# Ledger of designs, part 177: peptides against a protein of PDB entry 1IK9

Target 1, 211 residues: chain A of PDB entry 1IK9
Amino acid sequence: MERKISRIHLVSEPSITHFLQVSWEKTLESGFVITLTDGHSAWTGTVSESEISQEADDMAMEKGKYVGELRKALLSGAGPADVYTFNFSKESCYFFFEKNLKDVSFRLGSFNLEKVENPAEVIRELICYCLDTIAENQAKNEHLQKENERLLRDWNDVQGRFEKCVSAKEALETDLYKRFILVLNEKKTKIRSLHNKLLNAAQEREKDIKQ
Target 2, 207 residues: chain A of PDB entry 1IK9 as posed
Amino acid sequence: MERKISRIHLVSEPSITHFLQVSWEKTLESGFVITLTDGHSAWTGTVSESEISQEADDMAMEKGKYVGELRKALLSADVYTFNFSKESAYFFFEKNLKDVSFRLGSFNLEKVENPAEVIRELIAYALDTIAENQAKNEHLQKENERLLRDWNDVQGRFEKAVSAKEALETDLYKRFILVLNEKKTKIRSLHNKLLNAAQEREKDIKQ
Target 3, 195 residues: chain B of PDB entry 1IK9 as posed
Amino acid sequence: MERKISRIHLVSEPSITHFLQVSWEKTLESGFVITLTDGHSAWTGTVSESEISQEADDMAMEKGKYVGELRKALLSVYTFNFSKESAYFFFEKNLKDVSFRLGSFNLEKVENPAEVIRELIAYALDTIAENQAKNEHLQKENERLLRDWNDVQGRFEKAVSAKEALETDLYKRFILVLNEKKTKIRSLHNKLLNA

## One batch from the design tools (peptide; made by RFdiffusion4, then SolubleMPNN)

Design b2_p22_1_s4 (from b2_p22_1, 17 letters changed)
Fold by OpenDDE base, seed 4:
Order: C-alpha cells, then sequence, then structure tokens
Structure b2_p22_1_s4 (fold): chain B 211 residues (1-211), chain C 211 residues (1-211), chain A 22 residues (1-22)
C-alpha cells in the first residue's frame, strides 16, 4: 500500500492547517482511502474505482486524465500554485475540491467522509508514518552520501592514472625520437666514412693505371 | 533551533505510542523544551541549563557525560535497545526517565510538564515539521542522486579517455619502432654495400700489384 | 674511369640523401 500525506488549507478554515492522507494500492485509479485531520478530529472515506470512473464520466473527462488530476490534487499537496481548492463541511462530512484555472474553476471531486471515533489513533499512526519515512529517507541519504564519496575516490584514482599515462606517452615519444636520432647519426657517420674510403681507393687506382 | 521528535512508550501506557519532541538551541546542554503528546493531549516543559547541571550534580555525574546520556535518551528515540524507560503521570504532569543497564536501573532525569491548552496546534505543528523534514530530505536525496549520476558519467568519461591513452601509447610505440627498424635496415644495407665495394676494390688492387 | 664516375655519382647521391634527411 502506498501513502501520501499533504498539508492543505480548507476554504472554511484557512488559518488551521489540515492534513490530507491518501492511501492506495498500486495505482490511485483502483480507488483510495482519504483521511482528513486538523490534529484534533479526523474524518475518513473510501473512494472506489467505480466512483472514480463515475466522477470522470460526470466531468466528461477521460479516466486516465481524471486520475492524473486527482493525483495532482490529492498527492502533490498544496504545491506553490494554488491550483486546487479544498472544501470540507464538518457538519455534513462533505469534502470537495476544485481546480482553479485563470478563467475557469471546476469541481474535480467530491467525497462523503465519516468522523473517526478515535482520532488520536489516526493521528498517532500518521505521525508514526512520518517518523518512519524520515528514518528511511535519512538511511537513503547516508547511503547515497557514502556512494558519492566512493565515486569521487574512484574518479580521482582514474584521473591520476590518466595523467600518468599522458605523461608517460609524451616521455616515451621524446625518448624514442632521441634514441633514433642518435643511432641514425651514427649510421650516417659510418656511411660518410665508407664513402670517403671508397673515393680514396678509386683515386689511388687511377694513379696506379697512369706509369 | 534544533528539534528531534521520537516515538516513545510510557510504562503506564505501553499500548499507546507517545511522541517526545525535544527542541534546543545549538546544544542540549544549554537547556531544551520537551513536549509529550499522545495525539490527543500534549504536555510541555522547559528544562534550563541550571536544571541540567543540578541533575548531573545530584547524580554525581560529569555534566558532559550526563548531557551525553540525555542526548541518547531524549533524541535517539526508542533505539532497539530498551535502555531507556519513560514514565509520565498525566495527573501530576511528572515526567521521568530511567537508564536500564543489565544489573542497575537509575533515574536519569525528571521534569515537571504542563498540559497544553490547545494540543491540536502542537500536533499540527509537529506534523508540519515532519512533512517539512520529509520534503527537505527528499530534496537532499534527489540532489545526491543527481550528483551520483554526474560522478558516474565523469568516471566513465575519464575511464574511456584513459583506455584511449593506453591504446594510443601502445600504437605510437609500435609505429615508431617499425619506422626506426625500416630506416635502420636501409642504412645497414647501404653500409654493407659500401663495405663490399671497398673489399672488391682492395682485391682488384692486390691483383694489379701481383700482376 | 667509368667506375670512378659511377662511384663519384653514388657518393654525390648519398651526400644529397644525407643532407635531405637532416
Amino acid sequence: as target 1 above (211 residues)
Amino acid sequence: as target 1 above (211 residues)
Amino acid sequence: SEELEEEKKFAEELEKELEEEE
């Protein structure tokens, strides 16, 4: 089961932060349980897949698009854009929410809730879920931090090897060329010496033929 | 101001999860505010640095060690080791906690709390803090995840450059040696040719002298 | 005479190759 808790403001009680808990299995499309609390009282309702389908039909909206709007309204919390307005009557236990566009406001959904007999249990469970989520997220953060530190070390190690490889390549090239030039010059000197000896021998033979 | 919320179990009400909020400035040693809630009622007390010092003295414990034990008791939550036992009387508003060692249990601290008039505000604020902490930790997780992905890309890039550098070094060395061998062999062939010509010229001269 | 001219020509070609390689 998946869960999301969001802070919301009711039109009737804008000074009192309310909390909207939504719980579902796999997808919000299959239905969900909604819980509203003000930290003293709680109200809960179950929304079935059939009710979601009916609300989509009543709106003349494609079900997937409607569920996408439900997800934004109910799970996104009060995003910084006041795109969604929440209304609740504690007397009738009627909850409804609207999507506010610049020029058009329309009702996105309406649910009948029931007052919870023991709101303290719901509130305690909600706080427990928050604390458990904090602990899980902290453990994930510590893991990711350790992995980052490992990756940084691994990067530095490869970078250092790369720099050594570059320097070793340049040094090798320079050394090979120096050695080559030395050996070539030695061979050139031998060739010159042999040529001079051949020229001298030929000149001596030409002198001996001329007597 | 720093804050920690922990789940605790009271000896008097082990079936009802309570929440212990501790708030302090910089260090717990300078004093703290403690809030206890069961999701319906709340109780708050302020503990001064002087009270902490007095409790340490009454225990004949060094203050830093005592504060270290307070930190473990009040901020660690119920760690899996039931090392700390919490007691609260709703009638007297007396809160005390004990450290349980295998052979010795001792009182670590005792505080007078006051019942909060509007517990719903305290509970709402506590839930808000939890949700804000979740959001902050999620943002940190997303940041660390993106950084991990960056570091992994950077590592792959340097690794690929390193492998190319190694291959290029080996190729360069092989190419240079091949070129060297070719040129050296050419010069050796010229030297051999010149030596053979010199030997032939010397042999012809020796024939001409005998003739 | 012809052999001396061939050796002289070979020496000049070798000297030129040596100068072109410097």
Scores: peptide ipSAE 0.016, ipTM 0.813, DockQ to the pose 0.688
Fold by OpenDDE base, seed 3:
Structure b2_p22_1_s4 (fold): chain B 211 residues (1-211), chain C 211 residues (1-211), chain A 22 residues (1-22)
Amino acid sequence: as target 1 above (211 residues)
Amino acid sequence: as target 1 above (211 residues)
Amino acid sequence: SEELEEEKKFAEELEKELEEEE
């Protein structure tokens, strides 16, 4: 089961932060359990897939679009834009919420809740879930931090090898050219020596022909 | 102010999870505020630096060691080892905790608490803090994940450059040797040709002298 | 005669150096 807890403000009690817990299986479309608490009392209700479908039909809204609006209203908390307004009557246990756009306000949904007999148990379980979520997120953070440190080491190692490879390539090129020039100069000197000997021999023959 | 919330079990109510909130400035040694709740009632007390020092002295324990034990008892929650036992009387509002080692149990500390008049406010604030902590930890996780993805890209880029550098070094070495051999062979051929011309000239001169 | 013998000797040395480089 997936769960999301958010803080909301009720129109009837705007100075008192309420907490809205929604729990569901895989998707909100299959239905969900909603729990409201003020830290003293708690109210819960189960919303079926059929109720979600009926509310979408009554609104003349496509079911997937309606579920998308439910997700924004019920799971995001009161977003900074006050786009969603929440209402609850402790007397009737009737919970309803509205979407407020610039020129249009409409009721997005309504649920009958029941007062929980043991609100302290629900509140304790809610706090336990928050603490468990904190611990899990901390463990994920520690894991990601260790992975970042590993990736940084691996990057530094490859960078150092790359710089050594560049330097080694330049050194190799320079050394090979130096060696090549040395051997080439030796062969050029031998060629010059042989050519001079041949010229001298030809000049001597021309002298011997001229007595 | 730093804050830690942990779940504890009281010896008097072992079936009911209690929550222990500790809040402090920089270090526990400077004093702290302790809040206990069962999700219905709340109790709070302020522990001064002087009380911490007095408790350490009464125990004949070094202050830093004592604060280290307080940190383990009050901030870690009930660790899996049940090393710390917590006691609270709702009647006297007296909170005390013990450290249990194999052959030694001792009282680690005791605090007088006061019943909070508006426990719902304390509980709501505690839940708000948990939700804020979850949101902050989620934002840190998302940041660390993006950094991991960046570091992995940077590693792949350098690795690809390194592999290209290695291949380019090997190709350079092979090409330089091939060019060197070609030029060297041309010089060897010229040396052989000049040498043969010199030998022929010498043989013709020897014929002319015998003539 | 002596110059021709020196050229022959140089020829033989150069042939030997060429054979040692193969």
Scores: peptide ipSAE 0.014, ipTM 0.812, DockQ to the pose 0.521; fails the geometry check
Fold by OpenDDE base, seed 1:
Structure b2_p22_1_s4 (fold): chain B 211 residues (1-211), chain C 211 residues (1-211), chain A 22 residues (1-22)
Amino acid sequence: as target 1 above (211 residues)
Amino acid sequence: as target 1 above (211 residues)
Amino acid sequence: SEELEEEKKFAEELEKELEEEE
């Protein structure tokens, strides 16, 4: 089961933060359980897949688009843009929410909630879920931090090996050329020596022909 | 101000999860505020630095060691080892906790709490703090994840450049040796040719002298 | 002539150095 808890403000009680819990299996489209609490009282309702489909039809909205709007309204909390307005009557237990756009406001959905007999149990479970989520996220953060530190070490190690490889390549090229020039100069000196000997021998032969 | 919320079980009500909030400035040693809730009622007390010092003296424990035990008891929650036992009387508002070791159990501390008149406000604030902590940890998690993905890309890029550098070094060495051998062989051939010409010139001179 | 023998010896040394470098 997936769950999201968000803070909302009710139009009727804007000074009191309320908490909206939505619980669902795999997708919000298959239905969900909605729980509202003010930290003292709690109210719960179940919304079926058929109710979601009927609300989408009544709104003349494509079901996937409607579920997308439900997800934004019910799972994102009161984002800073006050795009979604929440209304709840504690007397009638009627919960409804509206989407407010610049030129258009419309009711997105409505649910009949039931007052929970033992709100303390719901509130304790909600706090437990928050503490579990904190612990899970902390463990994930510690894991990612250790992985970051590992990857940074591994990067520094490869970078250092790469820099050594570049330097070694340049040094090797320079050394090979120096050795090559030395051996070539020796062979050039030997060629020059042999050529001078050949010239001398030819000059001596020309002298011997001239008696 | 630093804060930690933990789950505890009271000896008097072991079936009902309680939440222990501890709030402090910089260090627990300077004093703290303790809040207990069951999701319906809340109780709060303030512990001063002088009370912490007095409790350490009464226990004949070094203050830093005592504060270390307080931190384990009050901030770690009921760890799986049940090393700390919590007791609370709702009638007397007396909270005390014990450390249970194999052969030794001792009272670690006690506090007089006061019942909060508006527990819903304390509970709402506690849930708000949990939701803020979840959001902060999620943002940190997303940042660390993006950093991990960056470091992994950077590692792969350097690794690929390193492998290319190694291959280029080996190829360069092989190519330089091949070119070197070719040029040396040309010089060797030229030396042999000049030597043969010298030998022929000397043989012709010896023929001309015999003639 | 002594010069031809020295040149032959130099040729043989050069061939030997050339063979040792192959």
Scores: peptide ipSAE 0.015, ipTM 0.813, DockQ to the pose 0.632
Fold by OpenDDE base, seed 2:
Structure b2_p22_1_s4 (fold): chain B 211 residues (1-211), chain C 211 residues (1-211), chain A 22 residues (1-22)
Amino acid sequence: as target 1 above (211 residues)
Amino acid sequence: as target 1 above (211 residues)
Amino acid sequence: SEELEEEKKFAEELEKELEEEE
């Protein structure tokens, strides 16, 4: 089961933050349970997949698009732009919400809720879920932080080794060429010396033939 | 201002989760505001630094150690071991808690609370704080997740470059030695050839002199 | 490095042989 709690403002009670809990299985399309609370009273309703499909049909909206709009309205919380207006009558227990566009406002959905007999249990459970979620998110955060610190150390270690390897490669190439040039020059000098001795011997022989 | 909310069980109402909110400035030692709620009623009290100091003195406990015990009792939530027992009388509004050790249980502290007139406001604000904390922790987790994915990519990239650098260093060394040996051997062959020519020329000269 | 050192030794030996034949 998935769950999202958001704060909303009702048109009827704009000074009192209300909390909208939505609970669903896998997808919002399959239906959901909605709970509204003001911190004293609570109201709950169940919306079936058939009701969602009927609302989409009544709106002449493609179901996937409609569910996408429901998800934005019910799960995002009130974004900074009052794109969604929430209405609830405590007398009728009728909840409805509108999408406010520049040129058109339209009703996105409506639900009949029922007043919860023991709202304190619903509120306690809601607070428990929030505290559990905080604890889980804190544990994930601490894990990710430790992993981040590990990865950063490992990156620095490999980077330092890589830089040393690059420098060592360049140094090796330079050293090998220097050593090679030295030995090659010695051999070239010996070749030149032997060639000169051979030329001298040939010249002496040519002198000895010419008496 | 720092704040912690924990769930506790009261000895008087063990089936009903209560929530203990503690709010303080910088250190718990400077005093704190305590709020207790059952999701319907709320009770608040203020504990001053002087009261904390007096309680530490009455216990004959070093203040830093006492504040450390208060922090564990009031901020950790009930750990899995019922090390702390919480008591509250709704009639007297007297809150006290005990530390349960193997051989000794002792009262760690006591507070006079006052019943809040509008508990719904306290509950709404508590839920708001929980939702804000969830949102902040979620944003931190998403940031850390992206950073970890970045660091992992960067680590893999530098590791792959490092491995290529190591292999390229070894290959360079091997190639340079092979090339050096080839050129050196050519020079050695040329030296031998020139030496043989010189020896032959000397032998021919010695023949010509004996002739 | 060992092959280079062997080749250096061989180069030195060859130079010595060439000096002794001179």
Scores: peptide ipSAE 0.014, ipTM 0.814, DockQ to the pose 0.050

Design b2_p22_2_s1 (from b2_p22_2, 13 letters changed)
Fold by OpenDDE base, seed 2:
Structure b2_p22_2_s1 (fold): chain B 211 residues (1-211), chain C 211 residues (1-211), chain A 22 residues (1-22)
Amino acid sequence: as target 1 above (211 residues)
Amino acid sequence: as target 1 above (211 residues)
Amino acid sequence: MKEEEEEKKEEKEFEEKLKNLE
């Protein structure tokens, strides 16, 4: 089961932060359990897939779009832009929420909730879930941090090897050319010496022919 | 102000998870505010630096060691080994905790708490803090994940460049040697040709002298 | 003369080919 807890403000009690817990299996479209609490009382209700489908039809909204709006409203809270307005009557246990657009406000959904007999159990379980989520996220953070540090070390190591390889390539090229030039110059000197010997031999032969 | 919330079990109510909030400035040694809740009622107390010092002295424990034990008890919960036992009387509002070692159990600390008049506010604020901590940890997780992915890409890129540099160095060495051998062989051939010309010229001169 | 000029030309072409590999 997936779960999300959000803080909301009820129009009737704007000074009291409420908490909206939504629990679902795989996708919100399959239905969900909603729990509302003010830290003293709690209310819960179950919304079925059929109710979600009926609400979408009654709104003349495509089901996937409607579920997308439900996800934004119920799993994200009101958001920083107060796009969603939440209403709840403690007397009727009727919960409804509206989407506020520039020129149009419309009811997005409504649910009947039931007052929980032992709200302290619901609140304790909610706090336990928050603490477990914190612990899981902390463990993931520590793991990711250690991996980041490892990857950074590994990157520095290969970068240093790469720089050494570049420098070694340039040094190799320079050294090979220097050695090559030395050996070539020795061969050129020997060729020049042999040419001079040939010229001298030809000149001596020309002198010997001329007596 | 720093804060830690832990789940604890009270010896008097082992079936009901309680939550222990500790709030402090910079270090626990400077004193702290302790809040206990069962999700319905809340109790709070302030522990001063002087009280911590007095408790350490009364225990004949070095202050830093004592504060280290307080940190383990109050900020980590009982832990998986039930090393710390928590006791609370709702009637007297007396909270005390013991450290359980193999051969010795001893009282580590005790505090008088006061019942909070509006526990719902304390509970709401505690849940808000948990949700804020979750959001902060999630944002950090997302950041670390993106950095990990970046570092992995950067590592792969430099590794690929390094491998190409190694291969290019080996190819350069091989190519330079091949080219060098070709030019050397040409020069060796020219030297051999010039030597043969010198030998022939000497033989012709020896024939001309005998003639 | 021609062989020395050809050898200098080949040497220059070789030096240029070496420089074009840098």
Scores: peptide ipSAE 0.015, ipTM 0.818, DockQ to the pose 0.046; fails the geometry check
Fold by OpenDDE base, seed 3:
Structure b2_p22_2_s1 (fold): chain B 211 residues (1-211), chain C 211 residues (1-211), chain A 22 residues (1-22)
Amino acid sequence: as target 1 above (211 residues)
Amino acid sequence: as target 1 above (211 residues)
Amino acid sequence: MKEEEEEKKEEKEFEEKLKNLE
């Protein structure tokens, strides 16, 4: 079971914040329970999948599109765009809501609600759900914060190892070249010395042939 | 202003969850506003810093220790340990709470509350605060999740660069050693060849002298 | 023959790189 509580303003009571709770199973399309409260009274209704389908047909709207509009209206709260207007009669217990477009308003849905006999129980349960949701979200925040701190440490550790690897590579290359130059110069000097000895021996032999 | 809402059970009404709201400025020691509700009625009282100091003195408890106990009792909710017991008389509007230790229970504090004339407004404001807290915590969760995903990408990028640096260092060392061995072997061969030519020239000169 | 010429070419390029470090 999934649940969402939203603040709404009723056209009939714009100064009093109402709370709209919607509860459903996996998808809003399968039906839902709607609860309205003003913090003193509560009203509840059950909307079936068949009623949702009938309202979509009556509107000549595709069911998936209609459910998408229901989700925006009933689960998001009246966002600052006032795109959805809510109406409720406490006398008839009739709840209806409209979608306001620039030039056209139309009724998006309507439901009969029943006045709850013990509204205090509904209000207490609603507050309990809010407190549980706060606690769950706090625990998730603490977990994500600890993971962030871990990932930052792990990043710093590998970054430091990478910088050491770069420096060690450059140092290795420089050291190897220096060592090899020294050894090569020693061998070049020995080759030059042997060539000079060979040239001198050849010149002495040419002198000995010339008496 | 800081606020905490907690679930409590009253000894007089153990079957009905009550909500204890505490509101304070920076520190609970400076005083607080306490609000109790059952979802139908609400009661509010203001506790001053002077009253907190007086209660600490009456208990012969150090003020910081007393405030620490108040914070655990009033802000944590009755955790599963039942260490704190709450009592309220709707007739006298007298709220008091006890700390239960293994062998000793003692009154930790007591406050006079006033019945709120419009409890629905207090309940609506309390629900609004819960919904705002949920929204803030959700936004924080989304931010922390995005940061986690960023840090994980950054870690993977530097890890991949580090592995490439290690491999490049090993390849460089191996390649340099191979190339230097080739050059050194060529120079050694040239030195050996020049030594053999010098020995042959010396042997020919010794033959020419004996001739 | 070709491998020995490539090896001699790499060796010469390496000797030139070494001369430029001196």
Scores: peptide ipSAE 0.016, ipTM 0.818, DockQ to the pose 0.048; fails the geometry check
Fold by OpenDDE base, seed 1:
Structure b2_p22_2_s1 (fold): chain B 211 residues (1-211), chain C 211 residues (1-211), chain A 22 residues (1-22)
Amino acid sequence: as target 1 above (211 residues)
Amino acid sequence: as target 1 above (211 residues)
Amino acid sequence: MKEEEEEKKEEKEFEEKLKNLE
């Protein structure tokens, strides 16, 4: 089961933060359980896949698009954009919400909820879920932090090895050329010496022919 | 202000999870506010630095060590180790906790709490804090994940460049040696040719003299 | 003369071949 808790403001009670818990299996399309609480009372309702399909049809909206709007309304928490307005009557236990666009406001959905007999249990479980989620997220963050520290070390190590490799390549090239030039110059000197000896021998032979 | 919420079990109500909120400024040693809730009722008390000091003295414990034990008892949540036992009387509003060691159990601290008139407000604020903490931790998690992915890419890029540098160094060395050997062999051949010409010239001169 | 010019040419060609490796 997946769960999301959002804080919402009801039009009837704008000064009192309410919490909207939605619980579902795999997809919101399959139906969900909705729980509303003000920290003292709680109300719960179950919405079936058939009800979601019927609401989509009644709205003349494609089901996937409708479920997308439900997800934004019910799971996103009231972000600072007053795009979704929530209404609840504690007397009738009727919950409905509207999408507010610049030029059009329309009802997105409605649910009949039931007052929970033991709201404290729902509230305790909700707090437990929040604490568990915090602990899980903290553990994930600590893990990711350790991984990032490892990756940073590993990157620095490879970077340092790479820089050493570049420098070693340049040094190798320079050293090999220097050594080559030395040996080549020795051979050139030997060749020049041998040519001079040949020239001298030829000049001596020409002198010997000239008596 | 720093805050920690823990779930605890009271000896008097072991089947009902309670939540212990501790709030403090910078250090627990400076004093703290403790709030207990069962999801329906709430109780609050303020503990001063002087009370903490007095309790440490009464226990004949060094203050830093005592504060360390308070931190474990009040902030760690009841970990699976039944090391800390919590007691609360709803009638007297007296809260006390014990440290359970193998051979010794002793009272670690006690507080007189006051019943909160509007527990729903405390509970709502507690849930809001949990939701805010979840959102902050999620944002940190997403940031760390993106950094992790970046660092991994950067590592792979440098690793690939390093491997190319190693291969290029080896290839350079091999190529330079091959080229050097070729030129050296040409010069050796030229030297050998010149030596042969000198030998021939000397032999001809010796013939001309005998002639 | 010709052999020294050829040797200088080979050296230059080698130096150029070396430079083309940089």
Scores: peptide ipSAE 0.015, ipTM 0.819, DockQ to the pose 0.044; fails the geometry check
Fold by OpenDDE base, seed 4:
Structure b2_p22_2_s1 (fold): chain B 211 residues (1-211), chain C 211 residues (1-211), chain A 22 residues (1-22)
Amino acid sequence: as target 1 above (211 residues)
Amino acid sequence: as target 1 above (211 residues)
Amino acid sequence: MKEEEEEKKEEKEFEEKLKNLE
């Protein structure tokens, strides 16, 4: 089961923050339970997949698109853009919400809620869920932080090895060329010496022929 | 201001989860505000630094150690070890808590609370704080996750560069040695050729002298 | 035969001199 709690403002009670809880199985399309609370009273309603389909049909909207709008309205809360307006009558227990566009407002959905007999239990469970979610997220944060620190160490280690490898490659090339030049020069000197010996031998032979 | 909400069980109401909120400035030692709620009623008390010092003195405990125990009791909730027992009388508004050790239980502290006139406001604010904390922790989690993914990419990139550098170093060494051997062998062949010419010249001279 | 052995010996001595300068 998935669950989302959002903070909403009701048009009828704009000074009192309300909390909208939505609970669903796998997909919001399969239906959901909606719970509204002001921290004193609570109201709950169940919305079936058939009701979602009917509301989509009544709106002449494709079901997937409609469910996408429901997800934005009910799970994201009123986003920072006040795109969704929530209305609730405590007397009729009628909950409805509108999507506000620049030039057009339209009702996105409506649900009948029932007043919860023991609102304190619903509120306690809601707070428990929040505290559990905080604890889970904190544990995940600590894990991710430790992993970041590990990855940074591992990066520094391989970076240091890479820099040493680059320097060692350059040093190797320089050293090999220096050594090669030395040996090559020795061989060139030996070749020059042998050429001089050949020239001297030829000159001596020319002297011996000339008596 | 720092704040912690914990789930606690009262000895008088073990079936009803209570929430203990503690708020403080910088250090718990400087005093704190304690709020207790059952999701319907709320009770609040202010504990001063002087009261904390007095409770420490009455317990014959060093203040820093006492504050350390207060932090464990009030901010960590009853840890999984039920080390702390919480008691509250709704009639007297007297809150006290005990530390349970193997062989000894002792009262760690006691506070007079006052019933909040508008518990719904306290509960709404508490839920708001939980939702804000969830949102902040989620944003931090998303950031840390993206950073982990970045660090992993960066590690893979430098690791791949390092492996290429190692291979390039080995290839450079091998190629340079091969080239050096080729040039060296050419020079050795030239030296051998010149030595053979010198030997032939010496043999011809010895023939000319015998002739 | 002897010259090829001396040449191989000089190559090895050269390779060893290259190694001993590490």
Scores: peptide ipSAE 0.016, ipTM 0.818, DockQ to the pose 0.050; fails the geometry check

